# Designs tried in a protein design run: peptides against a protein of PDB entry 2AKA. Part 50

Target 1, 299 residues: chain A of PDB entry 2AKA
Amino acid sequence: MEDLIPLVNRLQDAFSAIGQNADLDLPQIAVVGGQSAGKSSVLENFVGRDFLPRGSGIVTRRPLVLQLVNSTTEYAEFLHCKGKKFTDFEEVRLEIEAETDRVTGTNKGISPVPINLRVYSPHVLNLTLVDLPGMTKVPVGDQPPDIEFQIRDMLMQFVTKENCLILAVSPANSDLANSDALKIAKEVDPQGQRTIGVITKLDLMDEGTDARDVLENKLLPLRRGYIGVVNRSQKDIDGKKDITAALAAERKFFLSHPSYRHLADRMGTPYLQKVLNQQLTNHIRDTLPGLRNKLQSQL

## One batch from the design tools (peptide; aimed at target 1 L7 L11 R292)

Design b2_p22_3_s2 (made by RFdiffusion4, then SolubleMPNN; from b2_p22_3, 12 letters changed)
Fold by OpenDDE base, seed 5:
Structure b2_p22_3_s2 (fold): chain B 299 residues (1-299), chain A 22 residues (1-22)
Amino acid sequence: as target 1 above (299 residues)
Amino acid sequence: SAEFEKELEKLFEEIDELVSKL
């Protein structure tokens, strides 16, 4: 079973090389959420490195196929520059920005053409995620006035696929009933079969409030449930707070919180990573026979 | 391309092997 994710990664790379990514229903996890929902922080917490573009507004402007591979060594590789090994994750960030700008131009526009990034690390489980642009309602700078719809259309290309799992990232310090991530997930997955809920910013909720009912799957039930996480604050990021220290603080948060203590073993970034690895592996197992038959009929 | 088809065939063989062990 451990080799199923790497096998699908090879399929993804092969199809990316021929430009046919949009037409194939590969088993994958698409990451969706509003701007500032904490998507990038969740992904960086999996790697244990700062490597994603940061800024105001729309940061992710192209789909990022992030392939995490457990390895004895730590380095990154891009599909668009094969043979170059990146060991400095700041250079990884700069390459994402440069490759994004190469296709979208300088106007902060978006493109549906993926960037394929593989990260080898001893600190990761095998996991592939597609990071998608954050949903927004307000254009910033020189962005097209229809940018909200362009983002939505791009997301729909991924999340409408039957073999796409949806990682819906919602901040707890905002009205969860109005979560852009949960809304889009419910639109394309009304029975909640393909959606995994992630609740961020649990540490930023008002005193006397909690997300217990959501995390216990009682308020907005998903078959695959919800996992709460605590990301680094912007202050912590700017202060270069170590991700390992942040993960320890996250564990302490859940263990010490009266509303979450009983859930603590089913919360936090390490548990999320494990669950996603298991769910993706099982999903590949269940979908791969049908995918093989479909692909063979097209050859 | 013929190279792509050959790569896909190899991937399908690997898929079949993995699926048979599940």
Scores: peptide ipSAE 0.137, ipTM 0.787, DockQ to the pose 0.649
OpenDDE base, seeds 1, 2, 3, 4: peptide ipSAE 0.087, 0.134, 0.159, 0.120; ipTM 0.714, 0.790, 0.791, 0.782; seed 3 fails the geometry check

Design b2_p22_3_s3 (made by RFdiffusion4, then SolubleMPNN; from b2_p22_3, 13 letters changed)
Fold by OpenDDE base, seed 2:
Structure b2_p22_3_s3 (fold): chain B 299 residues (1-299), chain A 22 residues (1-22)
Amino acid sequence: as target 1 above (299 residues)
Amino acid sequence: SEELEKKLAELFEEIDKLVSTL
């Protein structure tokens, strides 16, 4: 079963090269959430590196197909510049920004054309995620007034596909009943069969409040449940706090919190990564026979 | 391209092999 995710990665790369990426219902996980929900921080915590664009407003402006591959070596490769190995993850960030700007221009517009990034690391499990633009109602800079709907339409191209799992990222310090991620997931997955909930910012909740009922899957039940995580604060990121130290602090948070201590072994970024690897592997196994038949009919 | 067709054929063989073991 270890080769199922790499096999799908090779399919993704082949279909991207022929421009047919949008037409194939490949088994994948789409990451959805509002702006500042903590999506980029979750992805960087999987890699253990700072490599995603940062800033105010819409930072992710193209879909990022992030292919994590367990390897003895640590480096990144882009599909658009094959053969170039990146070992400096700051250069990876700069390449994402440059490749985004090359297609979208300077107006901070969006494009549905994916960036394909593969990261080899001894610190990752095999996992493929599609990071999508953050949902927003407020245009930034010279963005068009309808940018909210453009983002929504882009997300719908992924999350409506039957073989797409949805990683719905919601901040705990906001009203979860009004979560943009959970709303869009409920629209396209009304029975909660394809959705995995991630709750960020648990450390930023008001005193005397907690997300225990959500994390116990009692408030808004999902078949695949919820996983809580604690990301680095903006101050920690600006201060260049090490991700390994942040993961240790996350573990300590769950173990020491009265409302979460009993859930601590089913919380945090390392557990989330393990669950996503298992869920994706099983999902590929279940969908592969149907995918084979579809591909054969297209030859 | 001929190279792409060859690559796809190899991937289909891998899929067939994996599906047969499921």
Scores: peptide ipSAE 0.063, ipTM 0.724, DockQ to the pose 0.680
OpenDDE base, seeds 1, 3, 4, 5: peptide ipSAE 0.031, 0.059, 0.059, 0.062; ipTM 0.629, 0.719, 0.717, 0.720

Design b2_p22_3_s4 (made by RFdiffusion4, then SolubleMPNN; from b2_p22_3, 12 letters changed)
Fold by OpenDDE base, seed 1:
Structure b2_p22_3_s4 (fold): chain B 299 residues (1-299), chain A 22 residues (1-22)
Amino acid sequence: as target 1 above (299 residues)
Amino acid sequence: SSSFEKELEKLFEEIDELVKKL
């Protein structure tokens, strides 16, 4: 079972190399959410490193296929620069920015062409995620006025696929009924079979309010449920607060909060990573026989 | 490319072996 994710990673790399990524219904998890929903922070917390582009507006402008691989060593590699091992995660961030700009130009446009990044680490479980551009309603800088629709169309290319699981990232300090992530998920998965809810910014909710009903799967039921997480604040990120310390603070938050204490063992980034690993592994197991037959018919 | 076809064949063999163990 532990080798299923690496096997699909090799398939994903092979198809990426021939430019056929858009036509393949590979078992995968697409990450969706509004801008500033906390997607990048969730992914960085899995790795335990700061390596994703940061800034105002659209941060992710190309799909990022993030392949996490449990290993005795820590390094990253890109499919577009095979043989180069990155041990400095700031260089990983710079390479993502440079490769994004190479394809999209300086106008902060978007491209559907994925970046394939593999991270080897002793601190990760085997997990593959496709990070997608954040949904936005407001063009920034030289972005085209229809950027909202361009992002939506790009997301739809992934989330409409039957073998695509959807990690819907929503901030708790915003109206969850109006969550862009949950709206797009419900559009393509009306029965909530493929969607996993992530609720961020639970620590930024107004005093006397909580997301208990959402986290207990009572408000907007998903078959795969919801997992709450607490990411580092922007101040913590700017101050280079250690992710290990942030994960300890997250655990403390859930254990000490009256509304979440009873859920604490089913909350937080480490639990989310375990759940995603298990769900992806099981999903690959269930889809792999059908995928094999489909691929064999295309050869 | 011939290299891609060979990689796919290898991947199919590995898939078949894994599916048999499942």
Scores: peptide ipSAE 0.160, ipTM 0.799, DockQ to the pose 0.709
OpenDDE base, seeds 2, 3, 4, 5: peptide ipSAE 0.154, 0.190, 0.119, 0.139; ipTM 0.790, 0.802, 0.780, 0.785; seed 3 fails the geometry check

Design b2_p22_4 (made by RFdiffusion4)
Pose (drawn by RFdiffusion4):
Structure b2_p22_4 (pose): chain A 299 residues (1-299), chain P 22 residues (1-22)
Amino acid sequence: as target 1 above (299 residues)
Amino acid sequence: SAAFEAELDSIFADIDATVAKL
């Protein structure tokens, strides 16, 4: 049903101002990744426009509830900016930065208050993700020293919940067994039943190595599987993001790589969007029947 | 708040209708 994601989108809007309550548990996807995993590139490739804050280290300092709605037209709206339509995605980026600074005292710390961004676009399927601060060790920023723990604690508030699907994002050019995202997913989902793996930067692996065993779901098995993507950034005449060319380059990569050609139809951003739309819809279908009665008891 | 409750009542009605279709 094309209606389930929109219905949960209304619930997320309604609960955006309701503080943390460990018992409230909406069906949704939380995006979890180490700071080096390239998780912003995954989201920007869904949208086809650069729109996320840039900077060293942390990009998301408040949870970003990103609601992507397939549309013939292309614009964005924030719940906190009633009625305003954003058509220039640079301004969308600037609003994320401004609304975040408005809340965070230190210009580098984090807050649990979400920003609710809805994007209408021909480049997206109906899909909703909650992007969360990336994980890191060295608090190289400017306050606070326990920032690693503050981030982990915020992530745990989301992903310890049973109805929270985990989109664990890991770069292929690293030790995947040591992935911060997969490790935290294992701490709360030991059976791997509600974690969806994303492997980025496949085109950056060392010569003569590949990630076939992980992509085939053999090395680090997850019930919902892994999906590989690459960010082969292409810019148009004006120096701006060209998503059609970037997706074609990604498609060429998978078709031409001897280790991946047989999986190409199950790799890449378009396929990832399809999978997330399908899994999120089925998950909502599964959890909605008990939802109204359960919510009353938990509020 | 009363406004929040009214919003949830409206959403719960839509949930009930959707569950009936499922």

Design b2_p22_4_s1 (made by RFdiffusion4, then SolubleMPNN; from b2_p22_4, 13 letters changed)
Fold by OpenDDE base, seed 1:
Structure b2_p22_4_s1 (fold): chain B 299 residues (1-299), chain A 22 residues (1-22)
Amino acid sequence: as target 1 above (299 residues)
Amino acid sequence: SSEFQKKLEELFKEIDELVKKL
């Protein structure tokens, strides 16, 4: 079953190469969340490297198909520059920025055309995610005044698909009832069948408050539940704090917190990665008969 | 393209074999 994700990766690459990504409802996980919700930090914590664009406002401006592949070696490859192996993840970040700017221009606009990035690493489980632009209400720079709706429309192209699972990333230090991620997920998945909740910034909650009821799936129930994570602070990122050390601190946070200690084995980035691998693998298996029939109709 | 078609045929065969094992 571990080979199912690589098989779907080959399908994704084949369709991306001909510009027909929209025509197949491939089993996938779309990552949704507001700006600064911690999406990029979650993805970087899976890889154990800093490689995603950072900054204020909209950092992800094109869909990023991130294909994680367990391997004995560590390197990255882009579909748009086949044969080039990146071993410096700073160069990976620069390539994402350059390829984004090449298509969107200098106005910080958005494009629905995906970037396909594959990361080989001994530190990852097989996992494919589609990182989507962060939802925003405020245009920045030369962005059009309707940028909020453009982002929403782009997200809807992915999350409305029946075979799309939704990784809804919400910060705990904000009102979860107003979570942009959970709102869009509920709009397209009203029964909570396709949505996995991720709660970030648990370490930034006010003293005497906790997200226990959310993490226990009691407040806003999702069939697939919620997983809490603790990302590096902006200071830790700027200081280039090692992700391995951050993962140890995350584990310590959950174990030491009175409200989360009993959940600690079902929390944190490593557990999230494992759950997503299993969820995606099972989802691919369940969709394979339908995918077979769709492919047959295109031959 | 002929290359794309060939790739789809390859992928279909692999998926078809997997479906038969379910």
Scores: peptide ipSAE 0.429, ipTM 0.909, DockQ to the pose 0.577
OpenDDE base, seeds 2, 3, 4, 5: peptide ipSAE 0.376, 0.309, 0.365, 0.319; ipTM 0.893, 0.869, 0.890, 0.874

Design b2_p22_4_s2 (made by RFdiffusion4, then SolubleMPNN; from b2_p22_4, 12 letters changed)
Fold by OpenDDE base, seed 5:
Structure b2_p22_4_s2 (fold): chain B 299 residues (1-299), chain A 22 residues (1-22)
Amino acid sequence: as target 1 above (299 residues)
Amino acid sequence: SSEFQAQLEKLFKEIDELVSKL
């Protein structure tokens, strides 16, 4: 079963190379959430490196197909620059920014054309995620006034697919009933069959409040449940605080918090990574026979 | 392209081999 995710990665790469990515219902996990919901921080915590663009406003402006591969070596490769191995993750960040700007221009526009990034690391489980632009209602800079709708249309191209799982990232320090991630997930998955909830910013909740009912799957039930995480603060990111130290602090947070202590073994970034690996592997196993038959009929 | 078809056929063979072991 360990080879199922790498097999689907090769399918993704083959279809990306011919420009047919939009028409294929490949088993995948799309990451959705509002701006500043903590999506990029969750992905960087899986790798243990700072490698995603950072800044104010819309950071992710193209779909990023992030293929994590467990390996004895640590390096990254882009599909658009085959044969180049990146060992400096700052260079990975710069390449994402450059390749984004090459297609979208400098106007902070968006493009539906994916960037395919593969990261080999001893610190990751095999996992493929599609990072999508953060939902926003407010254009920034020279963005088009309809940018909200452009982002929504782009997200819908992924999340409407039957074989797409949805990683809905919501901050706990905001009204979860109004979460953009949970709203779009409920629109395309009304029975909560394809959606995995991630709750970020649990450490930033007001004193005397908690997300226990959400994390216990009592408030907005999802079949696949919710996982709470604690990301680095922006100050910690700017200060280049070590991700390993942040993961230890996350574990301590859940163990020490009265409302979350009983859930601590089913919370945090390492547990999320394990659950996503298992769920994606099982989902590929269940969908691959049907996908094979469909693809063969199209040849 | 003929190269793409050959890649797909190879991938289908690998899928069939994996599915047969499941």
Scores: peptide ipSAE 0.118, ipTM 0.770, DockQ to the pose 0.667
OpenDDE base, seeds 1, 2, 3, 4: peptide ipSAE 0.062, 0.103, 0.115, 0.083; ipTM 0.674, 0.762, 0.769, 0.747

Design b2_p22_4_s3 (made by RFdiffusion4, then SolubleMPNN; from b2_p22_4, 10 letters changed)
Fold by OpenDDE base, seed 5:
Structure b2_p22_4_s3 (fold): chain B 299 residues (1-299), chain A 22 residues (1-22)
Amino acid sequence: as target 1 above (299 residues)
Amino acid sequence: SAEFQAKLEEIFKEIDELVKKL
């Protein structure tokens, strides 16, 4: 079973090379959430490196197919520049920005054309995620006035597919009933069969409030449940707090919090990574026979 | 392309081998 994710990665790369990414229902996990929901921080916490674009407004402007591969070495490779190994993750960030701008231009527009990034690391589990642009209601800078709808349409191209799992990222310090991630997930997955809930910013909730009912799957039930995480704050990022220390602080947070202590072994970024690896592996196993038959009929 | 088809066929062969083990 350990080879199923790499196998799907080879399919993704093959289809990306011919520009047919949009037409295939590959088993994958799409990451959805509002702007500043903490999506990029969750992905960086899996890698243990700062490598995603940062800024105000829409940061992710193209789908990022992030392929994590467990390896003895640490480096990154892009599908668009084969043979170049990146060992400096700042150079990875710069390449994402440059490749984004090459296709979208300088107007902060979006493009549905994916960037394919593979990260080899001894610190990761095999996992493939598609990071999608953050949902927004307000255009920023030179963005088109209809940018909200453009983002929504782009997300719908992924999340409507039957073989797409949805990682719905919602911040706990906002009204969860109004979560953009949970709304879009409920629209395309009304029975909650394909959705995994991630609750970020649990450390930023008002005193005397908690997300216990959400995390216990009592408020908005998902078959695959919810996992709480604590990301680095913007202050921690600006202060260059390392991800390792942040993961230790996250563990301490759950263990020490009266409302979450009993859930602590089923919370946090390491547990999320493990669950996603298992969920994706099982999902590939279940979908691959049908996908094979479909693809064979198209050849 | 013929090269793309050959690559897909190789991947499908690997899929078949993995599915037989599941």
Scores: peptide ipSAE 0.120, ipTM 0.769, DockQ to the pose 0.766
OpenDDE base, seeds 1, 2, 3, 4: peptide ipSAE 0.113, 0.115, 0.111, 0.098; ipTM 0.771, 0.775, 0.769, 0.762; seed 3 fails the geometry check

Design b2_p22_4_s4 (made by RFdiffusion4, then SolubleMPNN; from b2_p22_4, 9 letters changed)
Fold by OpenDDE base, seed 3:
Structure b2_p22_4_s4 (fold): chain B 299 residues (1-299), chain A 22 residues (1-22)
Amino acid sequence: as target 1 above (299 residues)
Amino acid sequence: SEAFQKELEEIFKEIDELVAKL
């Protein structure tokens, strides 16, 4: 069953090679969330490596198609750099930055043209995610004044597709009713059929507050529910805290927290990865017959 | 392109074989 994801990855690569990426309704998971919602940290925690651009403002400026593949070896490959294997994940980060700048220029603009990155690792489940630019209201640096709308339009190109699942990343230390991720998800998926909620920053909530009702799917119900995660702090990232140690700390957090202990087996990054793998696999199985028929009619 | 069509056919064949085993 897990082998369906690599086959869809080959479809994604084939369509990317002919420049038809935007027009295809491939079964995929788009990752959406406001700036600093913790999207990049969730993705890096899946890989167990620091490899995504970091900084203030809009970090992701092009869609990043992140193809995780379970393998006995650990390396990364870019579709735009065929045959080059990256074993240093800092070089992966630098290549994402360089390839982004090559297309967008130095003005920190955005481009809808995806970067395709495949990561082989013994520590990952097969999983494909499309990381999208973080929603922002305020242009930073040399960004165009309409950058908010440009980002929104880019996100809409993905999340409006029927076969697109939405990973809505929201911080717990902010009002969930005001979550940019859940707002955009509700706009395109009003019945919550395609949306998976991720709640980050549970460790940064005010004393005496918790997200229990959210995580129990009682406050803002999604058919696919919510999964809480605890990412490394910015201090931990800057200090190069080991991701394995951070995952152990996350597990300890849920087990020791009075409000979350009963949910602990359905929380955390490893559980999220498993759920996403299963949901994507099932979604691929359900959508592939229709996709095949559509593609055959266009050939 | 012919190469693209061939690649799609191969991928779909593999998908069909895998789905038939699930």
Scores: peptide ipSAE 0.275, ipTM 0.852, DockQ to the pose 0.613
OpenDDE base, seeds 1, 2, 4, 5: peptide ipSAE 0.165, 0.250, 0.231, 0.237; ipTM 0.763, 0.846, 0.834, 0.837; seed 5 fails the geometry check

Design b2_p22_5 (made by RFdiffusion4)
Pose (drawn by RFdiffusion4):
Structure b2_p22_5 (pose): chain A 299 residues (1-299), chain P 22 residues (1-22)
Amino acid sequence: as target 1 above (299 residues)
Amino acid sequence: SDELETQLDSIFDDIDTVVSKL
């Protein structure tokens, strides 16, 4: 049903101002990744526009509830900016930065108060993800020293919930067994039943190595599987993001790589969007029947 | 608050409608 994701979108809007309550548990996807995993690039490739804050280290300092709605037209709206339509995605980036600084005292710390961004676009399927601060060790920023723990604690508030599906994002050019995202997913989902794996930067692996065993779901098995993507950034005449060319380059990569050509139809951003739309819809279908009565008891 | 309760009642009615079609 094309209606399930929109219904949960209304619930997320309604609960955006309701503080943390460990018992409230909406069906949704939380995006978890180490700071080096390239998780912004995954989201920007869904949208086809650069729109996320840039900087060293942390990009998301408040949970970003990103609601993507397939549309013939292209614009964005923030729940906190009633009625305003954003058509220039640079302004969207600037609003994310401004609303975040409005809340965070230190210009580098984090807050649990969400920013609710809805994007209408022909480049997206109906899909909703909650992007969370990336994980890191060295608090190289400017306050606070326990920042690693503050981030981990915020992630745990989301992903310890049973109805929270985990989109664990890991770069292929690293030791995947040591992935921060997969490790934290294992701490709360030991059976791997509610974690969806994303492997980025496949085109950056060392010569003569590949990630076939992980992509085939053999090395680090997850029930919901892994999906590989690459960010082969292409710019148009104006120096801006060209998503059609970027997606074609990604498609060419998978079709031409001897280790991946047989999986190409199950890799890449378009396929990832399809998978997330399907899994999120089925998950909502599964959890909605008990939802109204359960919410009453938890509020 | 009264506003939140009104909003949730409306959403709960929509949930019941959707569940009946499942």

Design b2_p22_5_s1 (made by RFdiffusion4, then SolubleMPNN; from b2_p22_5, 12 letters changed)
Fold by OpenDDE base, seed 5:
Order: structure tokens, then C-alpha cells, then sequence
Structure b2_p22_5_s1 (fold): chain B 299 residues (1-299), chain A 22 residues (1-22)
């Protein structure tokens, strides 16, 4: 069943090559959330490598189509650099930054043109995610004053598609009722059929507070539920703390926390990766017949 | 292009084959 994801990746690459990227309702997972919500950290935790741009403000400035492929070897490939294998993930980060700057310029502008990155690893499940720019209300640097609307319009190009699943990433140490991720998800998926909630920063909640009601799907019910994760701190990232050690600390966090102990087997990054693989595989199976019929009618 | 259509047909044939085994 996992073999369906690589086939859809080949479809996605074929359509990308002909410039039809924006018009295709391919089964995919769009990752949405405010700036600093922890989106990029969740993706890096799946790979077990530091490979995404880091910094203050808007880090992701183009859609990143991240195709994870289970393999015996570990390397990355870009669709724009066919035949170049990256084994150093710092070089992957630099290529994302360079390719972003090539299209957007130095003004920290955004572009709707995707970057397609495939990562082969023994540590990943087959999974395709679209990392989208973080929602912001405040322009930084020389960004245009309408940058909030530009980001929103870009996100809407993905999340309005019927075959798009939404990974809504929200920090627990902020008001979840005001989550930018959950707001945009509710706007385009009012019945919560396409949305998976991810709650980050559970380790940064104030003493005596917890996200139990959210994680138990009682506060803002989603059909696909919520999964809590604990990302590395910025200090741990800057200190190059090993992701494997961080995943062990995440497991320990859920098992030791009074409010989350009973949920611990349905929490954390490894469980999230498994759920996303299963959800995407099932979604592909369910949507491919309709997609085929639509494509055959347009060709 | 005829080449793209052929590639698409081949991909869908592979998908159909996988789905039929599931």
C-alpha cells in the first residue's frame, strides 16, 4: 500500500515539469501554521536531519514539496537539479536558500513557484508534504506591506483543493482558539474532514496548564484528530542536538506528564509520521479514480 | 505532448496494477 505515494510523486514531478503545478488537485498534505509554530522542526524531525532554512521572520518563502521516500541510502535530490545527489544536508539547506533567493530576490519576498525536494532515507516513511510559508501579520525588513495577504493567497491555492489534506500546526503555548492554522483550516474545511491538528510546544506551556482537552479532540473537534509533538528548543538546534536524542526526550515527556501519559502511544513525531503515511496512502487510494477521470477528460 | 500522455498512461497503469493487488 505504501507504494502509492511514490507513484503520485512521479505524477507530481511530471506535472511540475510541464508547468501545471498550480492547477492539479493531486492528493497531498499542505502544512500550515503561523510563523514559529514549529512546522519546519516537525519536517526535520521526520528526516532526522537539519536541512530547512532557519532564522527570524519568514523562513519558508516558497512552497516546498517535500517527498520523503524510504530507501536503504540517505540522500536528497531537487527537481531543478536533476542528477545531483546531496548527501550533506547542510548543502540541502543552502540550495533551498539559494533557489529561494534566485526567484524572490533579496527582499525576503515570496513566490508561489514550488521547490521540489526528494529525500531518500532509511529513517523515513513514504510521505509527501508541502511546507508553506508561515502566516504573519507584520511585514519584516523590506517585505511589502501586503505580505500577509500574499501568504494567505498562496496558502489558499493549496488548501482549497478538495484532494489537499491540511496539517494544521499550532503552538500549545499560544491561544489555540486564535491559531492561524486552525482558522484557515476551518475556513476551507468547515466540517474538519481534511484537517489533521498538530500541537507543538507542549513542553513550553505554563505550569498548571495543559492541552489535554485539545489532544483528546474535545475542544475543537477534527475528524482526523490531533497529535501532540515536542520539538527541539532553539538552543538545542543551535547546539546541533541530535534529533534521535530529541525524539527520545519527546517520548519521555509524554510518558512522564500526568495530563498526557494516557495518550503517549498516540503522540510524538514517530506516531505522527505513521499516521500521515497511512492517511495519505488511504487518501490517494480514495481520490485516484476521480483524478484519473478528470485528467482523461481534460487531455 | 504525446510523450506526456504516454507517461501519464503508464503511471496510471502502474497505479491500477497496485490498487488491484490491495
Amino acid sequence: as target 1 above (299 residues)
Amino acid sequence: SSSFQKELDELFAEIDKLVSKL
Scores: peptide ipSAE 0.224, ipTM 0.813, DockQ to the pose 0.560
OpenDDE base, seeds 1, 2, 3, 4: peptide ipSAE 0.127, 0.218, 0.217, 0.204; ipTM 0.727, 0.811, 0.809, 0.800

Design b2_p22_5_s2 (made by RFdiffusion4, then SolubleMPNN; from b2_p22_5, 11 letters changed)
Fold by OpenDDE base, seed 1:
Structure b2_p22_5_s2 (fold): chain B 299 residues (1-299), chain A 22 residues (1-22)
Amino acid sequence: as target 1 above (299 residues)
Amino acid sequence: SAEFQKKLQEIFEEIDELVSKL
């Protein structure tokens, strides 16, 4: 069976090029989470490179359609810069920042216009994600006072769609019952059919506490369950700690932790990537006949 | 636009072919 994810990538590129809000509910995974929930770190861990904007406040200010493609070569390309191959992932970061600023201006505003980034790598599975702006309650800098609502409205444009899966990223070192990611997911997916939970910062939990009940799907049950991950610390990122070493440390964390040892084979970033690849592939297969019929009606 | 319709047709044909193989 041909890889279904590359087909959806071609569809995404085609619709982005036409600039029309074709009311096509493409099978996709939207990534949602509060600011500093660890979304960017999860995505960078998939690629094995530092390439996303970093900083305080709202880092992602436009939707980022991240298309991961397994390849023998490692490079990135942007839909807005056709024919340019990026082999330096710092240049990828700079291009995201520049293209974001070009559309949003200097005031750190947001825009619903996506950036389309494709990353070819031998270290990735075929996977497409839409990274969305982090939910915030506090405007920073020259951001409008209603920025929280603007972000929410932008997220709702993606997560309300029936064919949108939701990757809800929540930090374990915060009250999960108050998770902005799980709240928005529950609002649009009350039965938990489209939501995949990611629990970050498991290594930052207070001693004697754990997220076992969450990871075992007992506290806030999702049909698609939860996957715990351990991201690099900000110190590790600033120190340019190798992602491969961080992934080994993540594996060690789960294997060594009394509360998570029995779950260790169903935890961590590599397992998350595999699950997302499989779930997206299956979701595309299930939705393609309906998408075909919808397209036919527009011809 | 005519270009849009052409692109939609191409996309449809690709999806249709794939759906036929599922």
Scores: peptide ipSAE 0.365, ipTM 0.894, DockQ to the pose 0.486
OpenDDE base, seeds 2, 3, 4, 5: peptide ipSAE 0.341, 0.144, 0.346, 0.339; ipTM 0.886, 0.781, 0.889, 0.886

